Peptides against a protein of PDB entry 6JX3. Designs and how they scored, part 93

Target 1, 85 residues: chain A of PDB entry 6JX3
Amino acid sequence: AEFRLRPEISVAQTDYGMVLLDGRSGEYWQLNDTAALIVQRLLDGHSPADVAQFLTSEYEVERTDAERDIAALVTSLKENGMALP

## One batch from the design tools (peptide; made by RFdiffusion4, then SolubleMPNN)

Design b2_p30_6_s3 (from b2_p30_6, 15 letters changed)
Fold by OpenDDE base, seed 2:
Structure b2_p30_6_s3 (fold): chain B 85 residues (1-85), chain A 30 residues (1-30)
Amino acid sequence: as target 1 above (85 residues)
Amino acid sequence: SSRSFVGSGPVRPSIRDVTDDEALRAAAEA
């Protein structure tokens, strides 16, 4: 399934990193650089598998760890109202 | 902000609720 942000979510690039704004609730969420990288690639149409491969090829991280981290992040973004289910 | 790459590998991804962080909110709205 395609990763998409909820329609009320806006993306802001700041000196502190990527921030997601909920235009309805007023909530703000900061992503660290790795989370931002993952989200950017997912939004560009890369699959979680693509992103996992990217992380393992560009950084010293095990495939299993990358897959787990991506899954956990996606779950968190959905549960906290930023991404569509 | 913390960098995605630290020495031997990437920092694990994380998100943080910054709704009550005035400086970050202001920066995001700029």
Scores: peptide ipSAE 0.467, ipTM 0.816, DockQ to the pose 0.395
Fold by OpenDDE base, seed 1:
Structure b2_p30_6_s3 (fold): chain B 85 residues (1-85), chain A 30 residues (1-30)
Amino acid sequence: as target 1 above (85 residues)
Amino acid sequence: SSRSFVGSGPVRPSIRDVTDDEALRAAAEA
């Protein structure tokens, strides 16, 4: 399924990294650079498999580790109210 | 914050609740 942010979520680029803002609850979540890269590619329409391939082609990471990290991040974003289920 | 760049070993992705971080909140709202 297509990865999408919830309607109430805004994206901010700060000197300290990418931040997701919840306009209703007032919560803020900071993404590290790797998480931001993954989210940006997912929002651009790449699948988790695409992103895993990208990570393994550009970085010293095993495919299995990339897949697990992407899945865990997506789960966290959904569970913490940033991404649509 | 952790950085990642091409050719380097990747930093594992992470998110942090910074709701109570005044500096980050101000920066995000600017």
Scores: peptide ipSAE 0.479, ipTM 0.822, DockQ to the pose 0.374
Fold by OpenDDE base, seed 5:
Structure b2_p30_6_s3 (fold): chain B 85 residues (1-85), chain A 30 residues (1-30)
Amino acid sequence: as target 1 above (85 residues)
Amino acid sequence: SSRSFVGSGPVRPSIRDVTDDEALRAAAEA
């Protein structure tokens, strides 16, 4: 299934990085630069496999680590109410 | 630093609840 943010979530770009704002709960979540990169590519329509390939081609990271990190991030975004299941 | 540079080892992805961080909240709402 495609990665999508929940409709109540807004994206803000700040000098401190990407922040996701929940318009209903009032919660704010900061993404570090790596998480922001992953989310941006997923929102652009790239698959988790595409993103893992990108990370391993551009950065010193093992494929298995990239895959695990992407999966964990997506899970966190869903469990914390930012992404649709 | 959480910055990532091409060709370097990236910082592992993370999210942080910053609801109570006034400065960051203000920056996000600007």
Scores: peptide ipSAE 0.482, ipTM 0.826, DockQ to the pose 0.375
Fold by OpenDDE base, seed 4:
Structure b2_p30_6_s3 (fold): chain B 85 residues (1-85), chain A 30 residues (1-30)
Amino acid sequence: as target 1 above (85 residues)
Amino acid sequence: SSRSFVGSGPVRPSIRDVTDDEALRAAAEA
């Protein structure tokens, strides 16, 4: 399925990194640089498989680790109300 | 703040609830 943020979520770029703002709950979530990179690519239309390939081709990371990390991040974003199921 | 790339490899992705972090919230709203 297509990765999408929930309608009430806004993206802010700060000196401390990417922050997601929930306009309904008032919650704020900070992404580290790696999470931000993954989210940006997913939002640009790349699949999780695309992102895993990107990470393994550009950085010293194992494919299995990249796949697990992307899946875990997506799950967290959905469970914490930032991304649509 | 620490960055998520060390050497040739990235740090594992992470998210952090900063709702009660006044400085982060202010920065996000600016």
Scores: peptide ipSAE 0.477, ipTM 0.822, DockQ to the pose 0.388

Design b2_p30_6_s4 (from b2_p30_6, 17 letters changed)
Fold by OpenDDE base, seed 4:
Structure b2_p30_6_s4 (fold): chain B 85 residues (1-85), chain A 30 residues (1-30)
Amino acid sequence: as target 1 above (85 residues)
Amino acid sequence: SSRSFEGRGPVRPSIRDVSDDEELRAAAEA
């Protein structure tokens, strides 16, 4: 499955980091730098496995932690209406 | 706050509902 944002979601880059705006509900969500990095790579077409490999190769993070973090983030983005199921 | 990748490994990913943060909303809409 391909990771995609819902069509009503807009992305803003701010001095406070990446922000996602739901144009229908008016909700705003801030991503920390790690979440933003993951989302950017997924949107660029990398798989969750690709992203996990990237994180473990570039940063001090264990593979299991990276996999759990990516899965949890994707779930949160879907459940909070930002990403398509 | 510090950036997530400074020197000590990355901070775990997180998202935060900031719908009531006027300053951040203004910045996002600029």
Scores: peptide ipSAE 0.462, ipTM 0.816, DockQ to the pose 0.363
Fold by OpenDDE base, seed 3:
Structure b2_p30_6_s4 (fold): chain B 85 residues (1-85), chain A 30 residues (1-30)
Amino acid sequence: as target 1 above (85 residues)
Amino acid sequence: SSRSFEGRGPVRPSIRDVSDDEELRAAAEA
């Protein structure tokens, strides 16, 4: 399924990195640089497989690690109410 | 500290609940 943020979530770029804000609950979540990069590419329409290929091409990371990390991040974003299931 | 990718393998992706962090909330809402 397509990765998409919940409608109540907004993205803020701060000096501390990307922050996701829930306009209903008041929750705030900070993403580290790697998580932000993954989210940005997913929001641009790239598939998890595309993102894994990007990571392995641009950085010193194994394909298996990239795939696992992307899946874990997406799961966390969904379970914590930031991304649509 | 340095960014996640600078000259080495990337830091693993992570998220952090900062709902109680006044400074980050202020920065995000600015």
Scores: peptide ipSAE 0.465, ipTM 0.819, DockQ to the pose 0.368
Fold by OpenDDE base, seed 1:
Structure b2_p30_6_s4 (fold): chain B 85 residues (1-85), chain A 30 residues (1-30)
Amino acid sequence: as target 1 above (85 residues)
Amino acid sequence: SSRSFEGRGPVRPSIRDVSDDEELRAAAEA
């Protein structure tokens, strides 16, 4: 399924990095640089596999680590109410 | 915070609940 943010979530670019705002709950979530990169590519339509390949080709990261990290991040974003299931 | 992609492998991805951080909230709402 396509990765999408929930409609109540807005994205803010701050001096502290990417922040996701929940307009209903009032929650704010900060993403580190790597998480922000992953989310941006997913929102651009790249698959998790595409993102894993990108990370391993551009940076010194193992494919297995990239795959686990992307999966864990997506799960966290869904479970914390930021991404659609 | 340190940037994640400079001179080393990338920092592992993470998210942080900052709902009670007034400075971050103000920056996000600006």
Scores: peptide ipSAE 0.455, ipTM 0.811, DockQ to the pose 0.374
Fold by OpenDDE base, seed 2:
Structure b2_p30_6_s4 (fold): chain B 85 residues (1-85), chain A 30 residues (1-30)
Amino acid sequence: as target 1 above (85 residues)
Amino acid sequence: SSRSFEGRGPVRPSIRDVSDDEELRAAAEA
């Protein structure tokens, strides 16, 4: 399934990192640089598996850790109302 | 600021609720 943000969510790039804004509730969420990288690649159409491979090939991270972290991030974004189920 | 994935292995991904952070909200709305 394609990763998508909810329609009410907008993206802002700041000096502090990527921020997601819920236009209905007014809630703001900041992503650290790693989370921002993952979200950008997912929004570009890469699968979680693609992103895990990217992280392991470009940076010093184990595949299992990358897969677990990506899954946890996606779950968090869905549970906190930023990404569609 | 240094990026979480530059140099050493990447910092684990995280999100933070900053709804009460006036400075970040102002920056995001600029």
Scores: peptide ipSAE 0.449, ipTM 0.809, DockQ to the pose 0.360

Design b2_p30_7_s1 (from b2_p30_7 with H4V E7A H9V H10E S14D A16P A20S)
Fold by OpenDDE base, seed 2:
Structure b2_p30_7_s1 (fold): chain B 85 residues (1-85), chain A 30 residues (1-30)
Amino acid sequence: as target 1 above (85 residues)
Amino acid sequence: PPPVVVATVEGPSDSPHRPSISRLEGPAPP
């Protein structure tokens, strides 16, 4: 399924990183550079596999770790109300 | 100064090469 943020979520770029704001609850979260990169690529239509390959080429990260990290991030984004199921 | 981190929601906060999400203290978002 296509990765999408919930409609009430706003994205902002700050000096301290990418921030997601929930317009309903008022909660907001800071993503580190790697999390932001993953989210941006997923929103652009890249698959988790594409993103994993990208991470392994950009950083010294094993493919298995990248795949696990992406899956965990996506799950967290959904469970915390930032991404659509 | 940077926003105050309330809690780490996901990922190891000590590795820049691993994804991490932190919930920030409200109410004033950037």
Scores: peptide ipSAE 0.565, ipTM 0.863, DockQ to the pose 0.583
Fold by OpenDDE base, seed 1:
Structure b2_p30_7_s1 (fold): chain B 85 residues (1-85), chain A 30 residues (1-30)
Amino acid sequence: as target 1 above (85 residues)
Amino acid sequence: PPPVVVATVEGPSDSPHRPSISRLEGPAPP
């Protein structure tokens, strides 16, 4: 249940946001600020529930939307080979 | 220069409060 990036994924902070790079395929992705925030908190050991609470308290986001968005983001990160299953 | 977005992989790209991932094109950065 621990959220982790795949070992071939490197992280860079850029003027255009967080970027994840797959060192094997050369594919890379830009995360917007909210996605970066979620990823950072998950990597720090916060649960999706923790992150949902954080988003609802700091931003104008409904709890249901936050939960759905986090779940969808995590799924996408796994499906696109950025995060470990 | 700004990176070139190939496609939005996740999330609505027009809402800053919703998470979004965009696949970028071009050579991998150094």
Scores: peptide ipSAE 0.556, ipTM 0.861, DockQ to the pose 0.595
Fold by OpenDDE base, seed 5:
Structure b2_p30_7_s1 (fold): chain B 85 residues (1-85), chain A 30 residues (1-30)
Amino acid sequence: as target 1 above (85 residues)
Amino acid sequence: PPPVVVATVEGPSDSPHRPSISRLEGPAPP
Protein backbone atom coordinates (compact mmCIF):
# COMPACT_ATOMS: atom_id res chain seq x y z
CA ALA B 1 0.00 0.00 0.00
CA GLU B 2 1.02 3.62 -0.54
CA PHE B 3 2.97 5.24 2.31
CA ARG B 4 1.71 8.71 3.23
CA LEU B 5 2.10 11.12 6.11
CA ARG B 6 -0.98 12.41 7.88
CA PRO B 7 -2.12 15.81 6.59
CA GLU B 8 -1.38 17.54 9.91
CA ILE B 9 2.27 16.43 9.80
CA SER B 10 4.87 18.89 8.53
CA VAL B 11 8.40 17.98 7.48
CA ALA B 12 11.36 20.22 8.26
CA GLN B 13 15.08 19.91 7.67
CA THR B 14 17.13 21.17 10.60
CA ASP B 15 20.79 21.35 11.55
CA TYR B 16 20.18 18.18 13.54
CA GLY B 17 18.31 16.25 10.85
CA MET B 18 14.77 15.69 9.63
CA VAL B 19 11.96 16.68 11.99
CA LEU B 20 8.27 15.78 11.78
CA LEU B 21 5.82 18.17 13.46
CA ASP B 22 2.19 17.50 14.32
CA GLY B 23 0.51 20.85 13.71
CA ARG B 24 -2.47 19.83 15.80
CA SER B 25 -0.85 18.54 18.99
CA GLY B 26 2.48 20.35 18.78
CA GLU B 27 4.42 17.12 19.24
CA TYR B 28 7.54 16.79 17.15
CA TRP B 29 10.03 14.04 16.42
CA GLN B 30 13.57 13.87 15.12
CA LEU B 31 14.54 11.19 12.62
CA ASN B 32 18.12 10.07 12.37
CA ASP B 33 19.67 10.01 8.92
CA THR B 34 18.73 6.39 8.25
CA ALA B 35 15.11 6.89 9.30
CA ALA B 36 14.95 10.04 7.18
CA LEU B 37 16.32 8.13 4.19
CA ILE B 38 13.73 5.37 4.61
CA VAL B 39 10.86 7.85 4.93
CA GLN B 40 12.04 9.84 1.92
CA ARG B 41 12.27 6.71 -0.23
CA LEU B 42 8.86 5.47 0.86
CA LEU B 43 7.31 8.87 0.15
CA ASP B 44 8.93 8.75 -3.29
CA GLY B 45 7.03 5.53 -4.00
CA HIS B 46 9.65 2.88 -3.30
CA SER B 47 8.46 -0.31 -1.63
CA PRO B 48 9.85 -1.53 1.69
CA ALA B 49 11.63 -4.26 -0.29
CA ASP B 50 13.21 -1.61 -2.52
CA VAL B 51 14.40 0.29 0.52
CA ALA B 52 15.80 -2.83 2.18
CA GLN B 53 17.81 -3.59 -0.95
CA PHE B 54 19.05 -0.01 -1.06
CA LEU B 55 20.19 -0.07 2.57
CA THR B 56 22.09 -3.33 2.16
CA SER B 57 23.76 -2.06 -1.00
CA GLU B 58 24.75 1.40 0.21
CA TYR B 59 25.20 1.02 3.98
CA GLU B 60 26.49 -1.40 6.60
CA VAL B 61 23.11 -3.07 7.14
CA GLU B 62 22.23 -6.77 7.01
CA ARG B 63 19.20 -7.65 4.89
CA THR B 64 17.25 -9.18 7.77
CA ASP B 65 17.94 -6.15 9.95
CA ALA B 66 16.92 -3.76 7.18
CA GLU B 67 13.62 -5.55 6.60
CA ARG B 68 12.79 -5.67 10.30
CA ASP B 69 13.88 -2.06 10.87
CA ILE B 70 11.76 -0.74 8.00
CA ALA B 71 8.70 -2.65 9.18
CA ALA B 72 9.18 -1.44 12.75
CA LEU B 73 9.72 2.14 11.60
CA VAL B 74 6.56 2.15 9.49
CA THR B 75 4.57 0.67 12.37
CA SER B 76 5.94 3.30 14.73
CA LEU B 77 5.14 6.13 12.32
CA LYS B 78 1.55 4.91 12.09
CA GLU B 79 1.12 4.26 15.82
CA ASN B 80 2.56 7.65 16.76
CA GLY B 81 0.19 9.47 14.40
CA MET B 82 2.71 10.51 11.75
CA ALA B 83 1.70 8.18 8.90
CA LEU B 84 -1.70 7.14 7.59
CA PRO B 85 -2.81 3.53 8.25
CA PRO A 1 22.59 23.28 21.35
CA PRO A 2 20.78 20.19 20.04
CA PRO A 3 17.11 19.72 20.92
CA VAL A 4 16.37 17.75 24.07
CA VAL A 5 15.17 14.19 23.54
CA VAL A 6 12.18 13.34 25.70
CA ALA A 7 11.83 9.73 24.57
CA THR A 8 12.99 7.38 21.85
CA VAL A 9 9.88 6.00 20.18
CA GLU A 10 11.65 3.70 17.74
CA GLY A 11 15.02 2.07 17.19
CA PRO A 12 18.40 2.15 18.86
CA SER A 13 19.67 5.70 19.20
CA ASP A 14 23.34 4.70 19.19
CA SER A 15 23.57 3.06 15.76
CA PRO A 16 23.69 5.38 12.76
CA HIS A 17 22.89 2.49 10.40
CA ARG A 18 19.62 1.64 12.18
CA PRO A 19 16.63 3.98 11.92
CA SER A 20 15.51 5.85 15.01
CA ILE A 21 12.79 8.32 15.98
CA SER A 22 12.95 10.47 19.08
CA ARG A 23 10.28 12.76 20.51
CA LEU A 24 11.73 16.17 21.26
CA GLU A 25 11.09 18.63 24.06
CA GLY A 26 8.28 21.05 23.29
CA PRO A 27 7.14 23.47 22.27
CA ALA A 28 8.29 22.94 18.72
CA PRO A 29 10.26 25.70 17.06
CA PRO A 30 8.29 27.77 14.51
Scores: peptide ipSAE 0.569, ipTM 0.865, DockQ to the pose 0.581
Fold by OpenDDE base, seed 4:
Structure b2_p30_7_s1 (fold): chain B 85 residues (1-85), chain A 30 residues (1-30)
Amino acid sequence: as target 1 above (85 residues)
Amino acid sequence: PPPVVVATVEGPSDSPHRPSISRLEGPAPP
């Protein structure tokens, strides 16, 4: 299934990086640059495999680490109410 | 003043090449 944010989640670019805001609860989260990159590419329709390949080619990241990090990030985004299941 | 980190909900937070998410406290940034 495609990766999507929940309807109540807004994306903002700030001086401190990408921020996700829950319009109902008022909670908001800061993503570091790598998390923001992953989320942006997933939202653009790239697969987790595409993103893992991108990270390994662009940054000093091992493939195994990239795959685990992406999976953990997606799980966290869903569990914390930012992404749709 | 910059927003305050309340908790890191995904990390590690000390590696720029690893993704991290931090819950913030205070008013939403502009």
Scores: peptide ipSAE 0.562, ipTM 0.866, DockQ to the pose 0.619

Design b2_p30_7_s2 (from b2_p30_7, 8 letters changed)
Fold by OpenDDE base, seed 4:
Structure b2_p30_7_s2 (fold): chain B 85 residues (1-85), chain A 30 residues (1-30)
Amino acid sequence: as target 1 above (85 residues)
Amino acid sequence: PPPRPVATVEGPSSSPHRPSITRLEGPAPP
């Protein structure tokens, strides 16, 4: 399934990192650099497996941790109304 | 000053190589 943000969510780059804004509720969230990288790559069409491989090759992250973190992040984005189910 | 964090939504914010999401104090700036 394709990863997509909800239509009411906009993305902004700020001096403090990537921010997601809900245009309806006004809620907004700051992503740290790693979360931003994951979201950007998923939006670009990379699979979670692609992203896990990328993280393990680029950073001091175990493959198992990367896979779990990506899954948890995606779940959180969906549950908090940022990503489509 | 930067917007104030009000809730950790995902992940440990203290670990740069682990993803995290933090909800910020509203309303959002222009």
Scores: peptide ipSAE 0.556, ipTM 0.857, DockQ to the pose 0.591
Fold by OpenDDE base, seed 3:
Structure b2_p30_7_s2 (fold): chain B 85 residues (1-85), chain A 30 residues (1-30)
Amino acid sequence: as target 1 above (85 residues)
Amino acid sequence: PPPRPVATVEGPSSSPHRPSITRLEGPAPP
């Protein structure tokens, strides 16, 4: 299925970067700029492959590393209750 | 000052081109 945040999760832009807030538990997480970029592009409907290509073109990141990092990030977002399974 | 990090959820925060998620000290500010 499409990448989506859980309905209780809200997004905020702060002076320290992108933050996700769970409106039910009160937990909140800071994403670094790379994580924020990945999440934004996935939410916009880009595939993980699209995002990997984007990262390799914009930053000093190897393709294999980008692919692994994106997969790990998505898994973590789901496991930690930020993204829908 | 920014809230203190409680735990690293994902990734090495020391690598700016690698994605990282950090759980922040609660409760969340209003």
Scores: peptide ipSAE 0.586, ipTM 0.871, DockQ to the pose 0.585
Fold by OpenDDE base, seed 2:
Structure b2_p30_7_s2 (fold): chain B 85 residues (1-85), chain A 30 residues (1-30)
Amino acid sequence: as target 1 above (85 residues)
Amino acid sequence: PPPRPVATVEGPSSSPHRPSITRLEGPAPP
């Protein structure tokens, strides 16, 4: 399914990296550069498989690790109220 | 400096090439 942020979530670029802000609760989360890259590509319509391939090409990361990391990140974003189910 | 982290969710590695997210303390800056 398509990866999308919840409607109350906004994205901000800060000196310390990408931040996701919940406009209802006021909670906000900082993403490290790799998490931000994953989220950006998913939001652009790339599949998790596309992103995994990208990570293995850009960084010294094994494909299986990349796939697991992406899945874990997506799960965390959903569970913490940032991404739609 | 950024606000203090409240909680960090990390993958199995601390490598900068592995994704992580961190909830920051206090209210978001305006």
Scores: peptide ipSAE 0.523, ipTM 0.843, DockQ to the pose 0.685
Fold by OpenDDE base, seed 5:
Structure b2_p30_7_s2 (fold): chain B 85 residues (1-85), chain A 30 residues (1-30)
Amino acid sequence: as target 1 above (85 residues)
Amino acid sequence: PPPRPVATVEGPSSSPHRPSITRLEGPAPP
């Protein structure tokens, strides 16, 4: 299914990295560069498999780690109210 | 100074090659 952020979530680029802000609760989260990359590519319509391949090709990441990390990240984004189910 | 981290939501913060999410000190900046 399509990866989407919840409508109340806004994205900001800061000197300290990508930030997601919940406009309703006031909670906000900082993503490191790798998390930001994954989110950006998913939002652009790339599949988790596409992103895993990208990480293994461009960075020092094992395929198994990349796949697990992406799945865990997506789950966390959904469970913490940042992404739609 | 950067906002203080208050909780790790996802991932090992020690590895730049692994994704991480950190909840930051409130209130959120304007």
Scores: peptide ipSAE 0.578, ipTM 0.866, DockQ to the pose 0.597

Design b2_p30_7_s3 (from b2_p30_7, 8 letters changed)
Fold by OpenDDE base, seed 3:
Structure b2_p30_7_s3 (fold): chain B 85 residues (1-85), chain A 30 residues (1-30)
Amino acid sequence: as target 1 above (85 residues)
Amino acid sequence: PPPRPVATVTGPSSSAVRPSITRLEGPAPP
């Protein structure tokens, strides 16, 4: 399934990193650099497996940890109303 | 100064190599 943000969610780049804003509720969330990278690549159409491979190449993260982290991040984005189910 | 975190949505820390999401004190700036 295609990873997509909900239509009311917008992305802003700040001095402190990527921020997602809900245009309806006014809630907003800061993503750290790794979370931002994952979201950007998923939005570009890369698979979670692609992203896991990328993370293991760019960061000192084990493959299993990368895969679990990506899954947890996606789940959180969906459960907290940022990404479409 | 940056807005204060309200809650950690996921991840151990905003400064960690592992991914994190932190909800910031609202409302968002206009």
Scores: peptide ipSAE 0.516, ipTM 0.848, DockQ to the pose 0.557
Fold by OpenDDE base, seed 4:
Structure b2_p30_7_s3 (fold): chain B 85 residues (1-85), chain A 30 residues (1-30)
Amino acid sequence: as target 1 above (85 residues)
Amino acid sequence: PPPRPVATVTGPSSSAVRPSITRLEGPAPP
């Protein structure tokens, strides 16, 4: 399915990395570079499998770890109100 | 100074390789 952020979530680039801001609650979160990369690629329409392959090619990460990390990240984004279910 | 982390949402904070999300102290700066 298509990965999308909730409409109240805005994205900003800061000196410290990518930040997601909830315009309604005022909560905001900083993503590290790897999380930002995953989110960007998912938003661009790449599948989790595509992203996992990309991570294994760019970083010294095992495929199974990449897949698990992506799944956990997506779950967290949904549970914390940043991404649509 | 940068905003202070208040909670790790997922992953090890400050990891160079593994993804992480950290909630920062509010409210968000303008």
Scores: peptide ipSAE 0.508, ipTM 0.843, DockQ to the pose 0.561
Fold by OpenDDE base, seed 1:
Structure b2_p30_7_s3 (fold): chain B 85 residues (1-85), chain A 30 residues (1-30)
Amino acid sequence: as target 1 above (85 residues)
Amino acid sequence: PPPRPVATVTGPSSSAVRPSITRLEGPAPP
């Protein structure tokens, strides 16, 4: 399924990293650089498998770890109201 | 100064390689 942010979520680039802001609740979250990279690629239409391959080629990350981390990140984004289910 | 972290939502917040999300202290800046 397509990865999308919820309509009320805004993206901001800050000196401290990528931030997602819920315009309704006022809650906001900082993504580290790797999380930001994953989110950006998913928003661009890459699959989690694509992103896992990218991470293993770009960083010293095992495929299994990349896949697990991406899945956990996506789950967290959905459960915390940042991404659509 | 940067907003204070409230809680790590996922991943080790200190990692440069593993992804992490950290909820920041509210309210959000305008």
Scores: peptide ipSAE 0.508, ipTM 0.843, DockQ to the pose 0.565
Fold by OpenDDE base, seed 5:
Structure b2_p30_7_s3 (fold): chain B 85 residues (1-85), chain A 30 residues (1-30)
Amino acid sequence: as target 1 above (85 residues)
Amino acid sequence: PPPRPVATVTGPSSSAVRPSITRLEGPAPP
């Protein structure tokens, strides 16, 4: 399934990084640069595999670690009400 | 100064190469 944010989630770029805001609850989260990069690429339609390959090229990260990080991030985004299941 | 973090949702550090999500202290800014 395609990665997508929940409709009540808004995205903002701040001096402290990318922020996701739940317009209903008022909860909001800061993403570090790597998390923001992953989310942006997923939202652009890249697969997790694409993103993993990108991360291994952009950062000194092993492929396996990149894959785990992406999976964990996506899970967290879904579980915390930011991304659709 | 930036809003205070409430909890780290994912990742060890907001400055790390590994991805992180940090829930921030409310209320949310405009």
Scores: peptide ipSAE 0.509, ipTM 0.843, DockQ to the pose 0.559

Design b2_p30_7_s4 (from b2_p30_7, 9 letters changed)
Fold by OpenDDE base, seed 1:
Structure b2_p30_7_s4 (fold): chain B 85 residues (1-85), chain A 30 residues (1-30)
Amino acid sequence: as target 1 above (85 residues)
Amino acid sequence: PPPVPVATVEGPSSSPVRPSITRLEGPAPP
């Protein structure tokens, strides 16, 4: 399924890194650089499998670890109200 | 827990780490 942010979520680039802000609740989350990279690629239409391949080609990370990290990140973004299910 | 560093080969970051998110408090950062 397509990865999408919830409509109330705004993306900001700050001195602290990428931040996702809920415009209604005021809650917001900082993404580290790797999480931001993953989110950006997913928003660009790449599949989690595409992103895993990208990570393993660019960094010394095992495919299994990349896949698990992406899945965990997506789950967190959904559970914390930033991404649509 | 803190993010785990990953060695860079040809990636966009000189210091990539395992992905993480952190809930922030207070007013939105600039």
Scores: peptide ipSAE 0.215, ipTM 0.667, DockQ to the pose 0.307
Fold by OpenDDE base, seed 4:
Structure b2_p30_7_s4 (fold): chain B 85 residues (1-85), chain A 30 residues (1-30)
Amino acid sequence: as target 1 above (85 residues)
Amino acid sequence: PPPVPVATVEGPSSSPVRPSITRLEGPAPP
């Protein structure tokens, strides 16, 4: 399934990194650079498997760790109201 | 006080930081 942000979520770059803001509630979250990279790739249309391959090819991370981290991040983004289910 | 950024990923061929999201309070940081 396609990864998408909820329509009320806006993306901004700040001095502290990528921020996702809920325009309705005012709640917002900061992503570290790794999370931001994952989100950017997913929004570009890459699958989680694509992103895992990308991470393992560019950085010193095990495939299983990358897959688990991506899944956990996606779950967190959905649970915290930033991504569509 | 402004929020302290969590650890960031380094450049190519370096060890990445585990992905993290942090809920922020107050106005959006600049």
Scores: peptide ipSAE 0.202, ipTM 0.649, DockQ to the pose 0.388
Fold by OpenDDE base, seed 2:
Structure b2_p30_7_s4 (fold): chain B 85 residues (1-85), chain A 30 residues (1-30)
Amino acid sequence: as target 1 above (85 residues)
Amino acid sequence: PPPVPVATVEGPSSSPVRPSITRLEGPAPP
């Protein structure tokens, strides 16, 4: 339900964008601006549905595409060890 | 191919693209 990063993951802003860093392994992932926006809103407590509505209201994107993108991103973040299951 | 750009329909911000994540190697980006 609640989107959360794993406790060992920290967020950093770089010249290239938002980065998620694993404090144990040193592995890290860069998010593009859209992914960063989604993650930021989820971390702020917005639901995936809230984020989809936001994206469709602010940008030229279809609701179905927004929903699919958010779901895929969340899945990737979980599978790659950045977000809690 | 690169993520698809998404045009803004409201606000002055730059256009985002479809979301993506990329694993990085070596030192952290500056």
Scores: peptide ipSAE 0.213, ipTM 0.665, DockQ to the pose 0.300
Fold by OpenDDE base, seed 3:
Structure b2_p30_7_s4 (fold): chain B 85 residues (1-85), chain A 30 residues (1-30)
Amino acid sequence: as target 1 above (85 residues)
Amino acid sequence: PPPVPVATVEGPSSSPVRPSITRLEGPAPP
Protein backbone atom coordinates (compact mmCIF):
# COMPACT_ATOMS: atom_id res chain seq x y z
CA ALA B 1 0.00 0.00 0.00
CA GLU B 2 1.09 3.55 -0.73
CA PHE B 3 2.26 5.55 2.27
CA ARG B 4 0.31 8.79 2.51
CA LEU B 5 -0.29 11.44 5.10
CA ARG B 6 -3.85 12.26 6.00
CA PRO B 7 -5.12 15.24 4.02
CA GLU B 8 -5.46 17.40 7.13
CA ILE B 9 -1.77 16.96 7.96
CA SER B 10 0.69 19.61 6.88
CA VAL B 11 4.46 19.48 7.03
CA ALA B 12 6.74 22.20 8.32
CA GLN B 13 10.48 22.45 8.76
CA THR B 14 11.51 24.10 12.00
CA ASP B 15 14.70 24.84 13.86
CA TYR B 16 14.03 21.67 15.83
CA GLY B 17 13.23 19.39 12.90
CA MET B 18 10.28 18.26 10.83
CA VAL B 19 6.89 18.98 12.34
CA LEU B 20 3.57 17.50 11.32
CA LEU B 21 0.51 19.60 12.04
CA ASP B 22 -3.03 18.31 12.23
CA GLY B 23 -5.05 21.15 10.80
CA ARG B 24 -8.24 19.96 12.42
CA SER B 25 -7.14 19.24 15.96
CA GLY B 26 -4.26 21.68 16.07
CA GLU B 27 -1.93 19.02 17.44
CA TYR B 28 1.71 18.95 16.44
CA TRP B 29 4.21 16.14 16.24
CA GLN B 30 7.95 16.53 15.92
CA LEU B 31 10.04 14.01 14.04
CA ASN B 32 13.70 13.52 14.73
CA ASP B 33 16.06 13.61 11.78
CA THR B 34 15.94 9.89 11.11
CA ALA B 35 12.16 9.77 11.23
CA ALA B 36 11.98 12.78 8.93
CA LEU B 37 14.26 11.09 6.44
CA ILE B 38 12.14 7.96 6.45
CA VAL B 39 8.91 9.90 6.00
CA GLN B 40 10.34 11.99 3.21
CA ARG B 41 11.46 8.94 1.27
CA LEU B 42 8.19 7.13 1.80
CA LEU B 43 6.27 10.18 0.60
CA ASP B 44 8.50 10.27 -2.45
CA GLY B 45 7.25 6.81 -3.33
CA HIS B 46 10.04 4.64 -2.01
CA SER B 47 9.00 1.36 -0.43
CA PRO B 48 9.93 0.44 3.13
CA ALA B 49 12.43 -1.97 1.61
CA ASP B 50 13.94 0.87 -0.41
CA VAL B 51 14.21 2.97 2.71
CA ALA B 52 15.79 0.16 4.70
CA GLN B 53 18.37 -0.33 1.97
CA PHE B 54 19.05 3.38 1.93
CA LEU B 55 19.53 3.57 5.68
CA THR B 56 21.90 0.61 5.79
CA SER B 57 23.92 1.88 2.85
CA GLU B 58 24.24 5.44 4.12
CA TYR B 59 24.35 5.00 7.89
CA GLU B 60 25.64 2.74 10.61
CA VAL B 61 22.55 0.64 11.16
CA GLU B 62 21.79 -3.04 10.75
CA ARG B 63 19.20 -4.08 8.18
CA THR B 64 16.98 -5.76 10.74
CA ASP B 65 17.02 -2.67 12.94
CA ALA B 66 16.25 -0.41 10.01
CA GLU B 67 13.31 -2.57 8.99
CA ARG B 68 11.91 -2.63 12.51
CA ASP B 69 12.39 1.10 12.91
CA ILE B 70 10.57 1.86 9.68
CA ALA B 71 7.70 -0.43 10.57
CA ALA B 72 7.42 1.04 14.06
CA LEU B 73 7.49 4.58 12.73
CA VAL B 74 4.80 3.88 10.14
CA THR B 75 2.66 2.27 12.80
CA SER B 76 3.10 5.26 15.09
CA LEU B 77 2.21 7.69 12.33
CA LYS B 78 -0.95 5.76 11.55
CA GLU B 79 -1.97 5.29 15.17
CA ASN B 80 -1.46 8.95 15.96
CA GLY B 81 -3.57 10.09 13.03
CA MET B 82 -0.87 11.42 10.75
CA ALA B 83 -0.77 8.72 8.08
CA LEU B 84 -3.59 6.98 6.28
CA PRO B 85 -4.08 3.32 7.22
CA PRO A 1 -2.81 16.26 -0.81
CA PRO A 2 -0.27 17.17 1.85
CA PRO A 3 3.04 18.67 0.79
CA VAL A 4 6.06 16.49 0.17
CA PRO A 5 9.09 17.90 1.96
CA VAL A 6 12.29 18.54 0.11
CA ALA A 7 14.64 15.99 1.58
CA THR A 8 18.17 16.93 2.52
CA VAL A 9 20.57 14.29 3.77
CA GLU A 10 23.87 14.74 5.53
CA GLY A 11 25.29 11.68 3.85
CA PRO A 12 27.26 8.66 5.01
CA SER A 13 29.39 10.72 7.39
CA SER A 14 26.46 11.12 9.76
CA SER A 15 25.52 8.58 12.40
CA PRO A 16 21.76 8.33 12.82
CA VAL A 17 19.82 7.74 15.96
CA ARG A 18 16.74 5.57 16.01
CA PRO A 19 13.68 7.31 14.58
CA SER A 20 11.25 8.93 16.96
CA ILE A 21 8.19 11.12 17.01
CA THR A 22 7.24 13.41 19.85
CA ARG A 23 3.83 14.88 20.51
CA LEU A 24 4.11 18.58 21.22
CA GLU A 25 1.89 20.12 23.86
CA GLY A 26 1.31 23.50 22.30
CA PRO A 27 2.05 25.33 19.09
CA ALA A 28 4.77 24.04 16.83
CA PRO A 29 8.23 25.26 17.73
CA PRO A 30 9.69 27.95 15.47
Scores: peptide ipSAE 0.223, ipTM 0.669, DockQ to the pose 0.282

